# Peptides against a protein of PDB entry 4QMF: the designs that were tried, part 127

Target 1, 175 residues: chain A of PDB entry 4QMF
Amino acid sequence: ESSFMTLFPKYRESYLKTIWNDVTRALDKHNIACVLDLVEGSMTVKTTRKTYDPAIILKARDLIKLLARSVPFPQAVKILQDDMACDVIKIGNFVTNKERFVKRRQRLVGPNGNTLKALELLTKCYILVQGNTVSAMGPFKGLKEVRRVVEDCMKNIHPIYHIKELMIKRELAKR

## One batch from the design tools (peptide; made by RFdiffusion4, then SolubleMPNN)

Design b2_p24_8_s1 (from b2_p24_8, 7 letters changed)
Fold by OpenDDE base, seed 2:
Structure b2_p24_8_s1 (fold): chain B 175 residues (1-175), chain A 24 residues (1-24)
Amino acid sequence: as target 1 above (175 residues)
Amino acid sequence: MEEEEERLDKELDKLSEELLKEAE
């Protein structure tokens, strides 16, 4: 049997409580057991004797990881799909100056979220910028691109260069 | 450098807007 646990911040507790029945139901379809521990502040997923697909436990692991990082359930649950991958990019350690960190993080989002939306479109990914992490869901190729853009941005490489590159690639792919 | 970053920010926003409008 395989088991995975992730901790979640206190501010997520209320939300997780509200959606946990949905989490349980989604995982029950795969005979994956799950536990929400409000005392420890953790989520656990584990295989059961009825678990048919052993690989689904890894997706369940990713599910709780995403939920812990503020990804809403309707989006996070899509990780259980075979064609969906995810990445949690830690961005909090690239910059020591808080103001600089906030500025660079905001640059990823852009005015009205336009930059983030553009990046989502170009990579065919869902992207959530929250706190010290960026959560992304989508095809592996897209995720790789997202990570590059995100990390480079935190390293003070302006996203415009990558966005332009992705736009060119997109146009070429239409031909 | 800061002025350059601001310029790039504006350009990126414009580019993003154009992309999103085109995709609609």
Scores: peptide ipSAE 0.657, ipTM 0.942, DockQ to the pose 0.963
Fold by OpenDDE base, seed 3:
Structure b2_p24_8_s1 (fold): chain B 175 residues (1-175), chain A 24 residues (1-24)
Amino acid sequence: as target 1 above (175 residues)
Amino acid sequence: MEEEEERLDKELDKLSEELLKEAE
């Protein structure tokens, strides 16, 4: 029996309570058990004797990880699909200065979230910037690109360089 | 450098908007 646990911040409790039945139903299809512990502030997923696919528990692990990082359930649950991967990028340790951190994080998002949406389009990924983490879901190639852009942005490499590159690649791929 | 960053911010925003508009 395999089990994975993820802690979640207090501000996520209300939401997680709301969607937990949906989480349970989604995981039940794969015979994965799950527990929401409101006292500890944790989510747990575990295999059962009826679990057939050994790899699904890892996806369940990723599911609760994503949920803990504020990814909404309708998006997070897609991680259970075979062709869907995810990445949680920690961005809080690249810059010690809070103001600088906020500026670089905001640059990644852009006005009205346009930069992030553009990056999502170009990489075919879902991207959520929340707190000290960036959660991404999509194909491995896209995830690699997202991580590069995100980390470089936090290293003060302006996202425009990567965006332009991705746009060029996209255009070339259409031919 | 700050001026350059601001310029790039504006350019990126414009580019992003155009991309998103074309995709609709």
Scores: peptide ipSAE 0.655, ipTM 0.942, DockQ to the pose 0.975
Fold by OpenDDE base, seed 1:
Structure b2_p24_8_s1 (fold): chain B 175 residues (1-175), chain A 24 residues (1-24)
Amino acid sequence: as target 1 above (175 residues)
Amino acid sequence: MEEEEERLDKELDKLSEELLKEAE
């Protein structure tokens, strides 16, 4: 039997309580058990004797990881699909100066979220910037591109260079 | 350097909007 646990921040508690029945129902379809511990502030998933696919527990692990990082349930639950992968990119350790960190994080999002939406379109990924992490869901190749753009942005490489490159690649692929 | 970054920010925003509009 396999088990995974993740902690979540206190501000996420209220939301998780409201959707936990939905989480349970989604995981029950795969015979994965789950527990929400409000005292510890943790979510746990575990296999049961009835779990048919042993690999599904890893996707369940990813589900609670995404939920802990503020990904909404309707989006996060898609991780249980076979063709969906995810990545949680820690961005808080690239810059020591808080103002510089905030500025670079905001640059990644852009005015009205346009930069982020453009990146989502070009990589065919879902991307959520929250706190010190960026959560992404999509095809593996797209996720690698997202991580490169995100980390480079935090390293003060302007996203425009990557966006232009991705746009060129997209046009070439239409041939 | 800050001036250059601001220029790039504006250019990126314009480029992003154009991309998103064309994708509609």
Scores: peptide ipSAE 0.657, ipTM 0.942, DockQ to the pose 0.972
Fold by OpenDDE base, seed 5:
Structure b2_p24_8_s1 (fold): chain B 175 residues (1-175), chain A 24 residues (1-24)
Amino acid sequence: as target 1 above (175 residues)
Amino acid sequence: MEEEEERLDKELDKLSEELLKEAE
């Protein structure tokens, strides 16, 4: 039997308590057990003797990882689908200056979230910027592109260069 | 450098809006 645990920040506790029955039901369909520990501030997923596909535990691991980083349940639960992958990108260690960090993070999002929406469209991914992490869900190719843009942005490489490149590739693919 | 970054920010926003509009 396999087990995975992830910690979550205190500000997520109320939400996780609210949706935990939904998490349990979703995982029960795959005979995966789960536990929410409010004292430790952790989520755990485990295979059982009735788990048919042992690989599903890895998706369950990803589910709780996404939930811990503020991805809403209706989106996060899609990770249990075979064709869906995810990535959690830590962005807090690229810049020591708080103001510079905030500026670069905001550049990734853009006015009214337009830059982020454009990136989602170009990569066919869902992307959530929250705190010191960026969570993404989608195809592996798209996820690779998202990570590149996000990390480069935090390294002070302006996203416009990547966006233009992705737009060109998209246009060529239509022909 | 800051002036250039601000220019690029504006260009990126415009480009993003155009892309999103075309995709509708």
Scores: peptide ipSAE 0.656, ipTM 0.942, DockQ to the pose 0.967

Design b2_p24_8_s2 (from b2_p24_8, 10 letters changed)
Fold by OpenDDE base, seed 1:
Structure b2_p24_8_s2 (fold): chain B 175 residues (1-175), chain A 24 residues (1-24)
Amino acid sequence: as target 1 above (175 residues)
Amino acid sequence: KEEEEKKLDEELDELSKKLLEEAR
């Protein structure tokens, strides 16, 4: 039997408590056990003797990872689908200056979230920028593109260059 | 340099808006 544990920040506790029954129900369909530890501040998923697909535990691991990084349950639970992948991109270590970090992170989002929405559309991914991480869900190729844009932005490569490139590629694919 | 970055930010926002409008 396999198990995975993820820590979550204290501010996430209240939300996780409210949705944990839904998490349990979703995982029960796959015979995956789960535990929310409010003292330690952790979530655990575990295979059981009744787990049919051994690979589902890895998706369950990803589920709790996404939940820990503020992805809402209705979106995060989609990771259990066969065709859905995810990535959690750590962005906090690219810049030492806090103000510069905030500025570059905000550039990923853009005014009214327009940049982020554009990137989501072009990559066919869900993207959430929260704290020191960017969480993404979608097709594998799209996730690779998201990671490139996100990391390059934190390295002071303006997202406009990637957005233009993705737009051109999109137009070419329509031919 | 800051002015150049600001210009790119504005251009990106306009480009994003156009993309989103076309997708509707």
Scores: peptide ipSAE 0.694, ipTM 0.954, DockQ to the pose 0.966
Fold by OpenDDE base, seed 2:
Structure b2_p24_8_s2 (fold): chain B 175 residues (1-175), chain A 24 residues (1-24)
Amino acid sequence: as target 1 above (175 residues)
Amino acid sequence: KEEEEKKLDEELDELSKKLLEEAR
């Protein structure tokens, strides 16, 4: 039997408590057990004797990872679908200067979140920028593009270059 | 450099808006 555990920050506790019954119900469909530990601040998923798909535990692991990084449950639970993948991109280590970090992170989001929404559309991904991480969910090809844009942005490569490239690719794919 | 970045930011925002509008 396999198990995975992830820690979550204190500010996430209230939300996780409110949705944990839904998490349990979703995982029960796959015979995966789960535990929310409010003292430790952790979530655990584990296989049971009734778990028939050995790969589903990895998706359950990803689910709690996403939840820990502020992805809302209705979105995060989609990771249990066969065609859905995810990526958690650590962005806090690219820039040492805090002001520069904030500026580049904000550039990725853009005014009113327009840049992020555009990137989501172009990559067919869900993208959440929170703290020192960017969480993304979608097809593998899209996730690869998201990671490239996000990391390059933190490396001071302006997102406009990638957005233009993705727009061109999209137009070509429509043919 | 800051002025150039500002211009790129503005251009990106306009491009993003256009894309989002076309997708609606």
Scores: peptide ipSAE 0.694, ipTM 0.953, DockQ to the pose 0.965
Fold by OpenDDE base, seed 3:
Order: C-alpha cells, then sequence, then structure tokens
Structure b2_p24_8_s2 (fold): chain B 175 residues (1-175), chain A 24 residues (1-24)
C-alpha cells in the first residue's frame, strides 16, 4: 500500500474543506482513498486493495500537491488524466532581495496577467503564480518551456526573449 | 538598465495583448 501526504498552509483550509467531497469522488473512481486532516493541516492519498492502476497514486500525489499550492480543484483534478503532467517550480530561492523577487515575479504575470496568459497559450499549459511557487499543468514539452521561462525570469532574463521565440515556433508549426 | 527593462516590459505587454487578441 502506497501513501503520500502533503501539508497545506492555513489560509487554504477553508477552500479545501469546501471541495474535499469532490476530491474524494474523483479519487474514488480510481479506488484511491484520501484524508483531509485539519488538525495537522495535511492531505493524504493512499492506494487500497481495489486500486488497479499503480501509477494513479502518483497522480493523486500530484493532485494534492497542486491543491496545496492554490490550484483550483477544477483545474487540479485534470492531473488524473494520462496526458496531463504538472510541475511545481520553486522560485523563492533565486533572489535574496524581496523587492527584486516581487518585481521579477510580477514580470512573469504582467499587466492584467497578460504575460502569463500569453505564456499559457504558447506552451499549452495552465500556469499559476502564487507565493514562492509557480504551478504548471500541461504537456511535457510545454512544461519544460514554462520552467525555462520562469527560472530565467527569476535570474533576470526578461521573458520577452522566450515569448518571441515561442511565437516564432508557433508560427512555423502552423500549416 | 531600468529604462531598458521598462521598455521591454512595455513591449512584452503589447506583444502579449496582440497574441491574446488574435487567439480569440
Amino acid sequence: as target 1 above (175 residues)
Amino acid sequence: KEEEEKKLDEELDELSKKLLEEAR
């Protein structure tokens, strides 16, 4: 029997309580058990004797990881699909200066979230910038691109260079 | 450098907006 646990921040508790029945229902389809521990502030997923696909527990692990990082359930639950992958990119350790960190993080998002939306479109990924992490969901190729852009941005490489490159690639791929 | 960054920020925003508009 395999089990995975993730902690979540206190501010996430209220939301997780509201959607936990949905989480349970989604995982029940795969015979994965789950527990929301409000005392510890944790989510746990575990296989059962009826779990058929051994790989689904890893996706369940990713599900609770995404939920802990503020990804909404309707999006996070898509991780259970075979063709969907995810990445949680830690961005808090690239810059020591808080102001510089905030500025670079904001640059990823852009005015009205336009930059982030553009990046989502170009990579065919969902991307959420929250706190010290960037959560992304999508195809592996797209995820690699997202990680590159995100980390480079935190290293003070302006996202525009990558966005332009991705736009060119997109145009070349069109028939 | 700040001026350069500002310029790039503005260019990126415009580029992003155009992309999003065209995709609709």
Scores: peptide ipSAE 0.693, ipTM 0.953, DockQ to the pose 0.974
Fold by OpenDDE base, seed 5:
Parts: C-alpha cells; sequence; structure tokens
Structure b2_p24_8_s2 (fold): chain B 175 residues (1-175), chain A 24 residues (1-24)
C-alpha cells in the first residue's frame, strides 16, 4: 500500500480538527484511509486493500497538501474529481526583504482582490494567496499560467504584462 | 521608477475591474 504525509502549521490545527470527519468521509468513498496527528502536526493518507483506483491516492495527497495551505475543505475536496488539478507555489524564497515580499505579494492580490479575481477568470482557476504559498486549482493549462504570473510577480515582473497577454488570448479564442 | 510602478498598479486595477464587469 502507498502512503503520503504532509505537515501543517500550528495555526491550522483548530480548523483541521473541525473538518476531519468530512475529510474521512470523502476519502472513505474511495477506500482511502487517513490520519490526523495533532502531536506531530501532520496529515496522512493511505491506500487500503479495498482501494480500487491506485491513482486516487495521488489526489488524496494533493487534498491534504491543499488543506495544509489553508484552502477550505469545500474547495479542496474538489481535487478528488478527475478533471481537477492543483499546484502549491512557494513564494517565500524569491525575496529576502520582508517589506519587498509583502509589497509583491500584495501586488498579486491587488485592491479588493481584483487582480487575483481577474487572474482566476482568465485562467479558469481557483487561487488562494496565504502566507508563503499560493494554492491554485483548475486545468493544467491554467495552472501553468498562474505559476508563471505568480513567480514573475515575486521576481518583480509586474502582473499587468501577463494580464494584458491573457486578455488578448481570451479575445482571440472567442472568435 | 517607483512612480512608474504606481501607475502600472493603477492601470492593472482598472483593467481588472473592466474584465470583471464585462464577464458578468
Amino acid sequence: as target 1 above (175 residues)
Amino acid sequence: KEEEEKKLDEELDELSKKLLEEAR
């Protein structure tokens, strides 16, 4: 049997405790076992003898990865669907200066989250900016675009260039 | 250069708003 483990930060413990029965129920439908370890601060998923699809364990791995990065359960559980992919982008290593990091992260979100919402629309993805990570869920093509915009933003390439490009591509696709 | 960045920030926000409005 296969297993995967993900660590989660202490501030996430309370929420994970409240939704863990829902996680268990969702994974039980696929005969995937799961464990929440509050001492270690970890989540584990495992195949069982009754697991029919061996590939579902990879989606279960992604589920706990998303939950560890503050994606809410109703959104994260969609990863178990066949047509849904995800990406967790680490953004904390691009800049050593905290003020510069915060500024670039805020630029990605924009006033009232407008930039992020625009990017979600253009890429057909769900996107969550939390702490030192950006979590995204959607089609592979969209995820690739999200990662490019996010990483470039942290490298001080302004998101406007990518947004304009995506808008042009969207207009061309409508014709 | 900081002034240029502020202008780009403003332009990006306006573009984002327009896109979101048109999509509705």
Scores: peptide ipSAE 0.692, ipTM 0.953, DockQ to the pose 0.964

Design b2_p24_8_s3 (from b2_p24_8, 7 letters changed)
Fold by OpenDDE base, seed 2:
Structure b2_p24_8_s3 (fold): chain B 175 residues (1-175), chain A 24 residues (1-24)
Amino acid sequence: as target 1 above (175 residues)
Amino acid sequence: EEEKEKKLDEELDKLSEELLKEAE
């Protein structure tokens, strides 16, 4: 049997408690067991004797990883689909100066979240910027593009250059 | 430098809005 565990921050506890029955139900369809440990602040997923698909445990691992990073359940649960992948991009170590970090992170989001929404559209991904991480869900190609834009932004490469590039590619693909 | 960044921010916002509007 395979098992994976992830820790979650205390501020996520209340939310996770509210949706855990839904998590359990979603994983039960695949005969994956799960445990929410409120004392330790952890989520665990495990294969069972009835688990048929050996790959589903990895998706279950990704599910709890996404939930720990503030991705809402209705979105996170989509990771169980075969055509859905995810990435958790750590952005907290690119810049030592806190103000600079906040500025660059905000630049990625943009006014009213427009930059992020544009990036989501262009990459066909879901993207959530929270704390020191960016969580993304979508096709592998799109995820690769998201990671590039996100990391470059934290390296002080303005997102506009990538957005323009992606827009050009999108227009070319329509023809 | 700050002025340049501000300009790029504004351009990006406009571009993003246009993209989102066209997609709707």
Scores: peptide ipSAE 0.664, ipTM 0.947, DockQ to the pose 0.970
Fold by OpenDDE base, seed 3:
Order: structure tokens, then sequence, then C-alpha cells
Structure b2_p24_8_s3 (fold): chain B 175 residues (1-175), chain A 24 residues (1-24)
């Protein structure tokens, strides 16, 4: 049997409690067991003797990872789909200065989240910026692009350059 | 540099809004 565990921050506890039955139901379809430990503050997924697809446990691992990073369940559960991938990009170590970090993170999001929404559209990904991580879900190609934009932004490369590039690529693909 | 960044921020916001509007 294979098992994976992830810790979650205290502020996620209430939410996770509310959706855990849904998590259980979703994973039950694949015969993956799951446990929410409120004392430890952890989520665990486990294969069972009835687990048929050996790869699904890895997706279950990703599911709880995404949930721990504040991705809502209706979005996170899509990771169980065969064609859906995810990436959790750690952005907290690119900049030591707090103000600089906040500014660059905000630049990625943009006013009213417009920049992030634009990036989501262009990459066909879901993107959530939370704390020191950026969670993304979508096709591998899109995820690669997201990571590039995110990391470059944290390296002080303005997102506009990548956005323009992606827009051009999108336009060319329509022809 | 700050002025440059500000300009780019504004341009990006405008571009993003336009893109999103077109996609609706």
Amino acid sequence: as target 1 above (175 residues)
Amino acid sequence: EEEKEKKLDEELDKLSEELLKEAE
C-alpha cells in the first residue's frame, strides 16, 4: 500500500472540515482512502486493496497538496482527471526583502486580478496565488508557461513581456 | 526604474482588461 500525507495550516482547518466528505466521496470512486487529522493538521491518502489504477494515488497526493494550499475543492478535485496536471510553485525564496516580495507578487496578480486572469486564459490554466506559493492546474504546456512567468516575475522580469508573447502565440494558433 | 515599472504596470493592466473583455 502507498500513502501520502500533507500538512495544512491552521486557517484551512475549518474549510477542510466542511468539504472532507466531498473529498472522501471523490476518492472513494477510485478506492483511495483518506484521513483528515485535525490534531496533527494533516491530510492523508492511501491506496487500498481495491485500488485499481496505481497512478491515481499520485493524483490523490496532488489533490491534498492543492487543498493544503488553499485551492478550493471544486477546482482541486479536477486533478483526478487524467488530462489534468498541477504545479505548486514556491515563490517565497526568490526575494529576501519583504516589500519587494509583496510588490512582485502583486504585480503577478495585477489590479483586480486582471493579470492573473489574463495569464489563466492564455495558458488555459487555473492559477492561485497564495502566500509563498502559486498553485496552478492545467495542461502541461500551460503549466510550463505559468511557471516561467511566475518565476521570472519574482526575478523582476515584468509579466508584460510574457503576456505579450503568449498573446501573439494565441493569435497565431487561431489561424 | 520606478517610472518604467509603473508604465509597464499600466500597460499590462490595460492589455489584460482588453484580453478579458474580448474573451467574454
Scores: peptide ipSAE 0.663, ipTM 0.947, DockQ to the pose 0.978
Fold by OpenDDE base, seed 1:
Formats: structure tokens, C-alpha cells, sequence
Structure b2_p24_8_s3 (fold): chain B 175 residues (1-175), chain A 24 residues (1-24)
């Protein structure tokens, strides 16, 4: 049997309580057990004797990881699909200055979220910027591109260079 | 340098909007 646990911040507790029955139902289809511990502030997933696919526990691990990082359940639950991967990119350690950090994080999002939406379109990923992490879901190739853009942005490489590159690649792929 | 960054921000926003409109 395999088990994975993740901690979640206190501000996430109310939401997790409201959707936990849905989480349980989704995981029950795969015979994965789950526990929400409100005292510790943790979520746990574990295999059971009835778990058919041994690899599904890793996807369940990713599910609770995404939920802990504020990804909404209707999006996060898609991680259980075979063709869906995810990445949680820690961005809090690239810059020591708080104002600089906020500025670079905002640059990644852009006015009205346009930069982020453009990046989502070009990489075919879902992307959520929250706190000190960026959560992404999509194909492996797209996830690799997202991580590059996100980390480079935090390293003060402006996203425009990557966006232009991705746009060119997209046009070439249409041929 | 700050002016350069601001210009790039504006250019990126314009480019992003154009991309999103074309995708609709």
C-alpha cells in the first residue's frame, strides 16, 4: 500500500471542506481512500486492497497537491486523466526583494491576465499563479515551456521574448 | 531600464490581446 500527504494553508480550509465529498467520490471510482485532517491541516490519499491501477495513487497525490495550491476542484480533478500532467513551480526563492518579487509575478500575469491567458493558449496548459507557486496542468511539452517562462520571468527575463518565440513556433507548426 | 521594461510590458500586452482575439 502507498500513501501520500500534503499540508494546506489555513485560508484554504473552508473551500476544501465544501468540496471534500466531491474529492472522495472522484477517488472512490479508482478505489483510492482519502482523508481531510482539519486539525493538522492536511490531506491524505492512499491505496486500498481494491485499487486496480497502481499508478493512480501518484495522480491522487498530484490532485491533493494541486488543491492545496488553490487550484479549483473542477480543474484539479482532471489530473486523474491519463493524458494530463501537472507541475507546481516554486517562485518564492528567485528574488529576495519583496517588491521586486511582486512586480515580476505581476508581469507574468499581465494586465487583465492577458499574458497568462496567452501563455495558456500557446502551451495548451492551465496556469494558476497563487502566492509563492505557479500551478500548471497540461501536456508534458507544454508544462516544460511554462516552467521555462515562469522561472525566467522571476530571473528578470521578460516574458515577451518567450511569447514571441512560442508564437513563431505555433505558426510554423500550422504548416 | 525601467522605461525599457515598461515599454516591453505594453508591447507584450498588445501582442497578447491580438493573439487572444485571433484565437476567438
Amino acid sequence: as target 1 above (175 residues)
Amino acid sequence: EEEKEKKLDEELDKLSEELLKEAE
Scores: peptide ipSAE 0.664, ipTM 0.947, DockQ to the pose 0.971
Fold by OpenDDE base, seed 5:
Structure b2_p24_8_s3 (fold): chain B 175 residues (1-175), chain A 24 residues (1-24)
Amino acid sequence: as target 1 above (175 residues)
Amino acid sequence: EEEKEKKLDEELDKLSEELLKEAE
């Protein structure tokens, strides 16, 4: 049997408690067991003797990883679908200066979230910027593009260059 | 350089808005 565990920050505890029955129900359909440990601040998923598809445990691992990084359950649970992949991009270690970090993170989001929405559209991904991580869900090609834009932005490469490139590619794909 | 970044920010926002509007 296989098992995976992830830690979550204290500020997520209240939310995770409220949705954990939903998590349990979703994973029960695949005969995956799960445990929420409020003392340690961890989530665990495990295969059981009744688990039919051993590969589903990897998706369960990704589910708890996404939940730990503030992705809402209705979105995160979609990771259990065969055609969905995800990525959790750590952005907190690119810049030591807090002000520069905040500015670059804000640049990725843009006014009213327009830049992020544009990036979601161009990559066909869901993207959530929260704290020191960016969580993304979608096709592998799109996820690769998201990671590139996000990391480059944190390295002070302005997102406009990538957005323009993606727009050109999108236009060409319509032909 | 700061002015250049501000200009790029403004251009990106405009471009993003146009893209989102066209996609509706």
Scores: peptide ipSAE 0.663, ipTM 0.947, DockQ to the pose 0.970

Design b2_p24_8_s4 (from b2_p24_8, 9 letters changed)
Fold by OpenDDE base, seed 5:
Structure b2_p24_8_s4 (fold): chain B 175 residues (1-175), chain A 24 residues (1-24)
Amino acid sequence: as target 1 above (175 residues)
Amino acid sequence: MEEEEEKLDKELEELSKKLLEEAR
């Protein structure tokens, strides 16, 4: 049997405790077992003798990864669908200066989250910016675009260049 | 550089708003 483990930060413990029965129920449908370890601060998923699809364990791995990065359960559980992929982008290592980091992260989100919403629309992805990570869910093509925009933004390449490009591509695709 | 970035920020906000409005 295969197993995967993910650590989660302490501030996430309370929420994970409240939704863990829902996680268990969702994974039980696929005969995937799961464990929440509050002492270690970890989540584990594992196949059982009754697991029919061996590939579902990879989606279960992604589920706990998303939950660890503050994605809410109703959104994260969609990863178990065949047509849904995800990416967790680490953004904390691009800049050592905290003020510069905060500024670039805020630029990615934009006023009232409008930049992020625009990017979600253009890429057909769900995107969550939390702490030192950006979590995204959607089609592979969209995820690739999200990662490029996010990483470039942290490298001080303004998101406007990518947004303009995506808007042009969208208009061309409508014709 | 900062002034240029501020201009780009404003332009991005305008584009984002337009996109979101058109999508509704």
Scores: peptide ipSAE 0.663, ipTM 0.943, DockQ to the pose 0.972
Fold by OpenDDE base, seed 1:
Structure b2_p24_8_s4 (fold): chain B 175 residues (1-175), chain A 24 residues (1-24)
Amino acid sequence: as target 1 above (175 residues)
Amino acid sequence: MEEEEEKLDKELEELSKKLLEEAR
């Protein structure tokens, strides 16, 4: 049997408590056990003797990872689908200056989230920027593109260059 | 350099809006 555990920040506790029954129900369909530890501030997923697909535990691992990083349950639970992948990109270590970090992170989001929405559309991914991480869900190729844009943005490469490139590629693919 | 970045920010916003509107 396999198990995975992830820690979550304290501010996430209230939300996780409210949706944990839904998490349990979703994982029960795959015979994956789960535990929410409010004292430690952790979530655990575990295979059981009834688990049919041994690979589903890895998706369950990703589910709790996404939940820990503020992805809402209705979106995060989609990770259990066969064709859905995810990535959690740590962005906090690219810049030491706090103001510069905030500025570059905000540039990735854009006014009213328009840059992020554009990137979501072009990559066919869901993207959430929260704290020192960017969570993304979608097709593998799209996730690779998201990571490149996100990391480059934190390295002071303006997102416009990638957005233009992705738009061109999109137009070419329509031919 | 900051001025150039601001110009790029504005251009990106316009481009993003166009893309999102076309997708509707």
Scores: peptide ipSAE 0.664, ipTM 0.944, DockQ to the pose 0.977
Fold by OpenDDE base, seed 2:
Structure b2_p24_8_s4 (fold): chain B 175 residues (1-175), chain A 24 residues (1-24)
Amino acid sequence: as target 1 above (175 residues)
Amino acid sequence: MEEEEEKLDKELEELSKKLLEEAR
């Protein structure tokens, strides 16, 4: 039997408590057990004797990872679908200067989140920028592009270059 | 450098808006 545990920050506790019954119900469909530990601030998923798909535990692991990084449950639970993948991109280590970090992170999001929405559309991904991480969900090809744009942005490569490239690729794919 | 970044920011905003409008 396999188990995975992830820690979550204190500010996430209230939300996780409110949705944990839904998490349990979703995982029960796959015979995966789960535990929310409010004292430790952790979520655990584990296989049971009734777990028939050995790969589903990895998706459950990803689910709690996403939830810990502020992805809302209705979105995060989609990770249990066969065609859905995710990526958690650590962005806090690319820039040492805090002001520069904030500026580049904001550039990725854009005014009113328009840059992020554009990137989501072009990559067919869900993208959430929170703290020192960017969480993304979608097809593998899209996730690869998201990671490239996100990391390059933190490396001071303006997102416009990638957005233009993705727009061109999209137009070519329509043919 | 800052001026160039501001120009790119504006261009990106316009491009993003256009894309989002076309998708609606």
Scores: peptide ipSAE 0.664, ipTM 0.943, DockQ to the pose 0.974
Fold by OpenDDE base, seed 3:
Structure b2_p24_8_s4 (fold): chain B 175 residues (1-175), chain A 24 residues (1-24)
Amino acid sequence: as target 1 above (175 residues)
Amino acid sequence: MEEEEEKLDKELEELSKKLLEEAR
């Protein structure tokens, strides 16, 4: 049997409790067992004797990883789809200065989240900026683009350069 | 550099808004 565990922050506990039955139901379809440990503050997924697809456990791993990073369940559960991939980008170590970090993170999000929404549209990804991580879900190509934009932004390369590039590529791809 | 960043921020905002509006 294969098993994966992820820890979640305390502030996430209440939400996870509310959606855990939904998590269980979603994973039951694949014969993946799951456990929410409120004492340890962890989520665990594991294969069972009835698990048919060996790869689904990896997706279950990703599911709990996403949930731990504040991705809502209705979005996170999409990771169980074959065509859906995810990436959790750690952004907290690019800048030592807190103020600079906050500024660059905010630049990535933009006013009213417009920059992020634009990036989501251009990459066909879901993107959530939370704390020291950026969670993204979508096609591999899009995820690669998201990671580039996110990391470059934290390296003080303004997102506009990538956004413009993506917009041009989008237009060229139209028939 | 700060001035340049501010200009780029403004441009990005306008570009983003335009993109989002066109997508609707």
Scores: peptide ipSAE 0.663, ipTM 0.944, DockQ to the pose 0.979

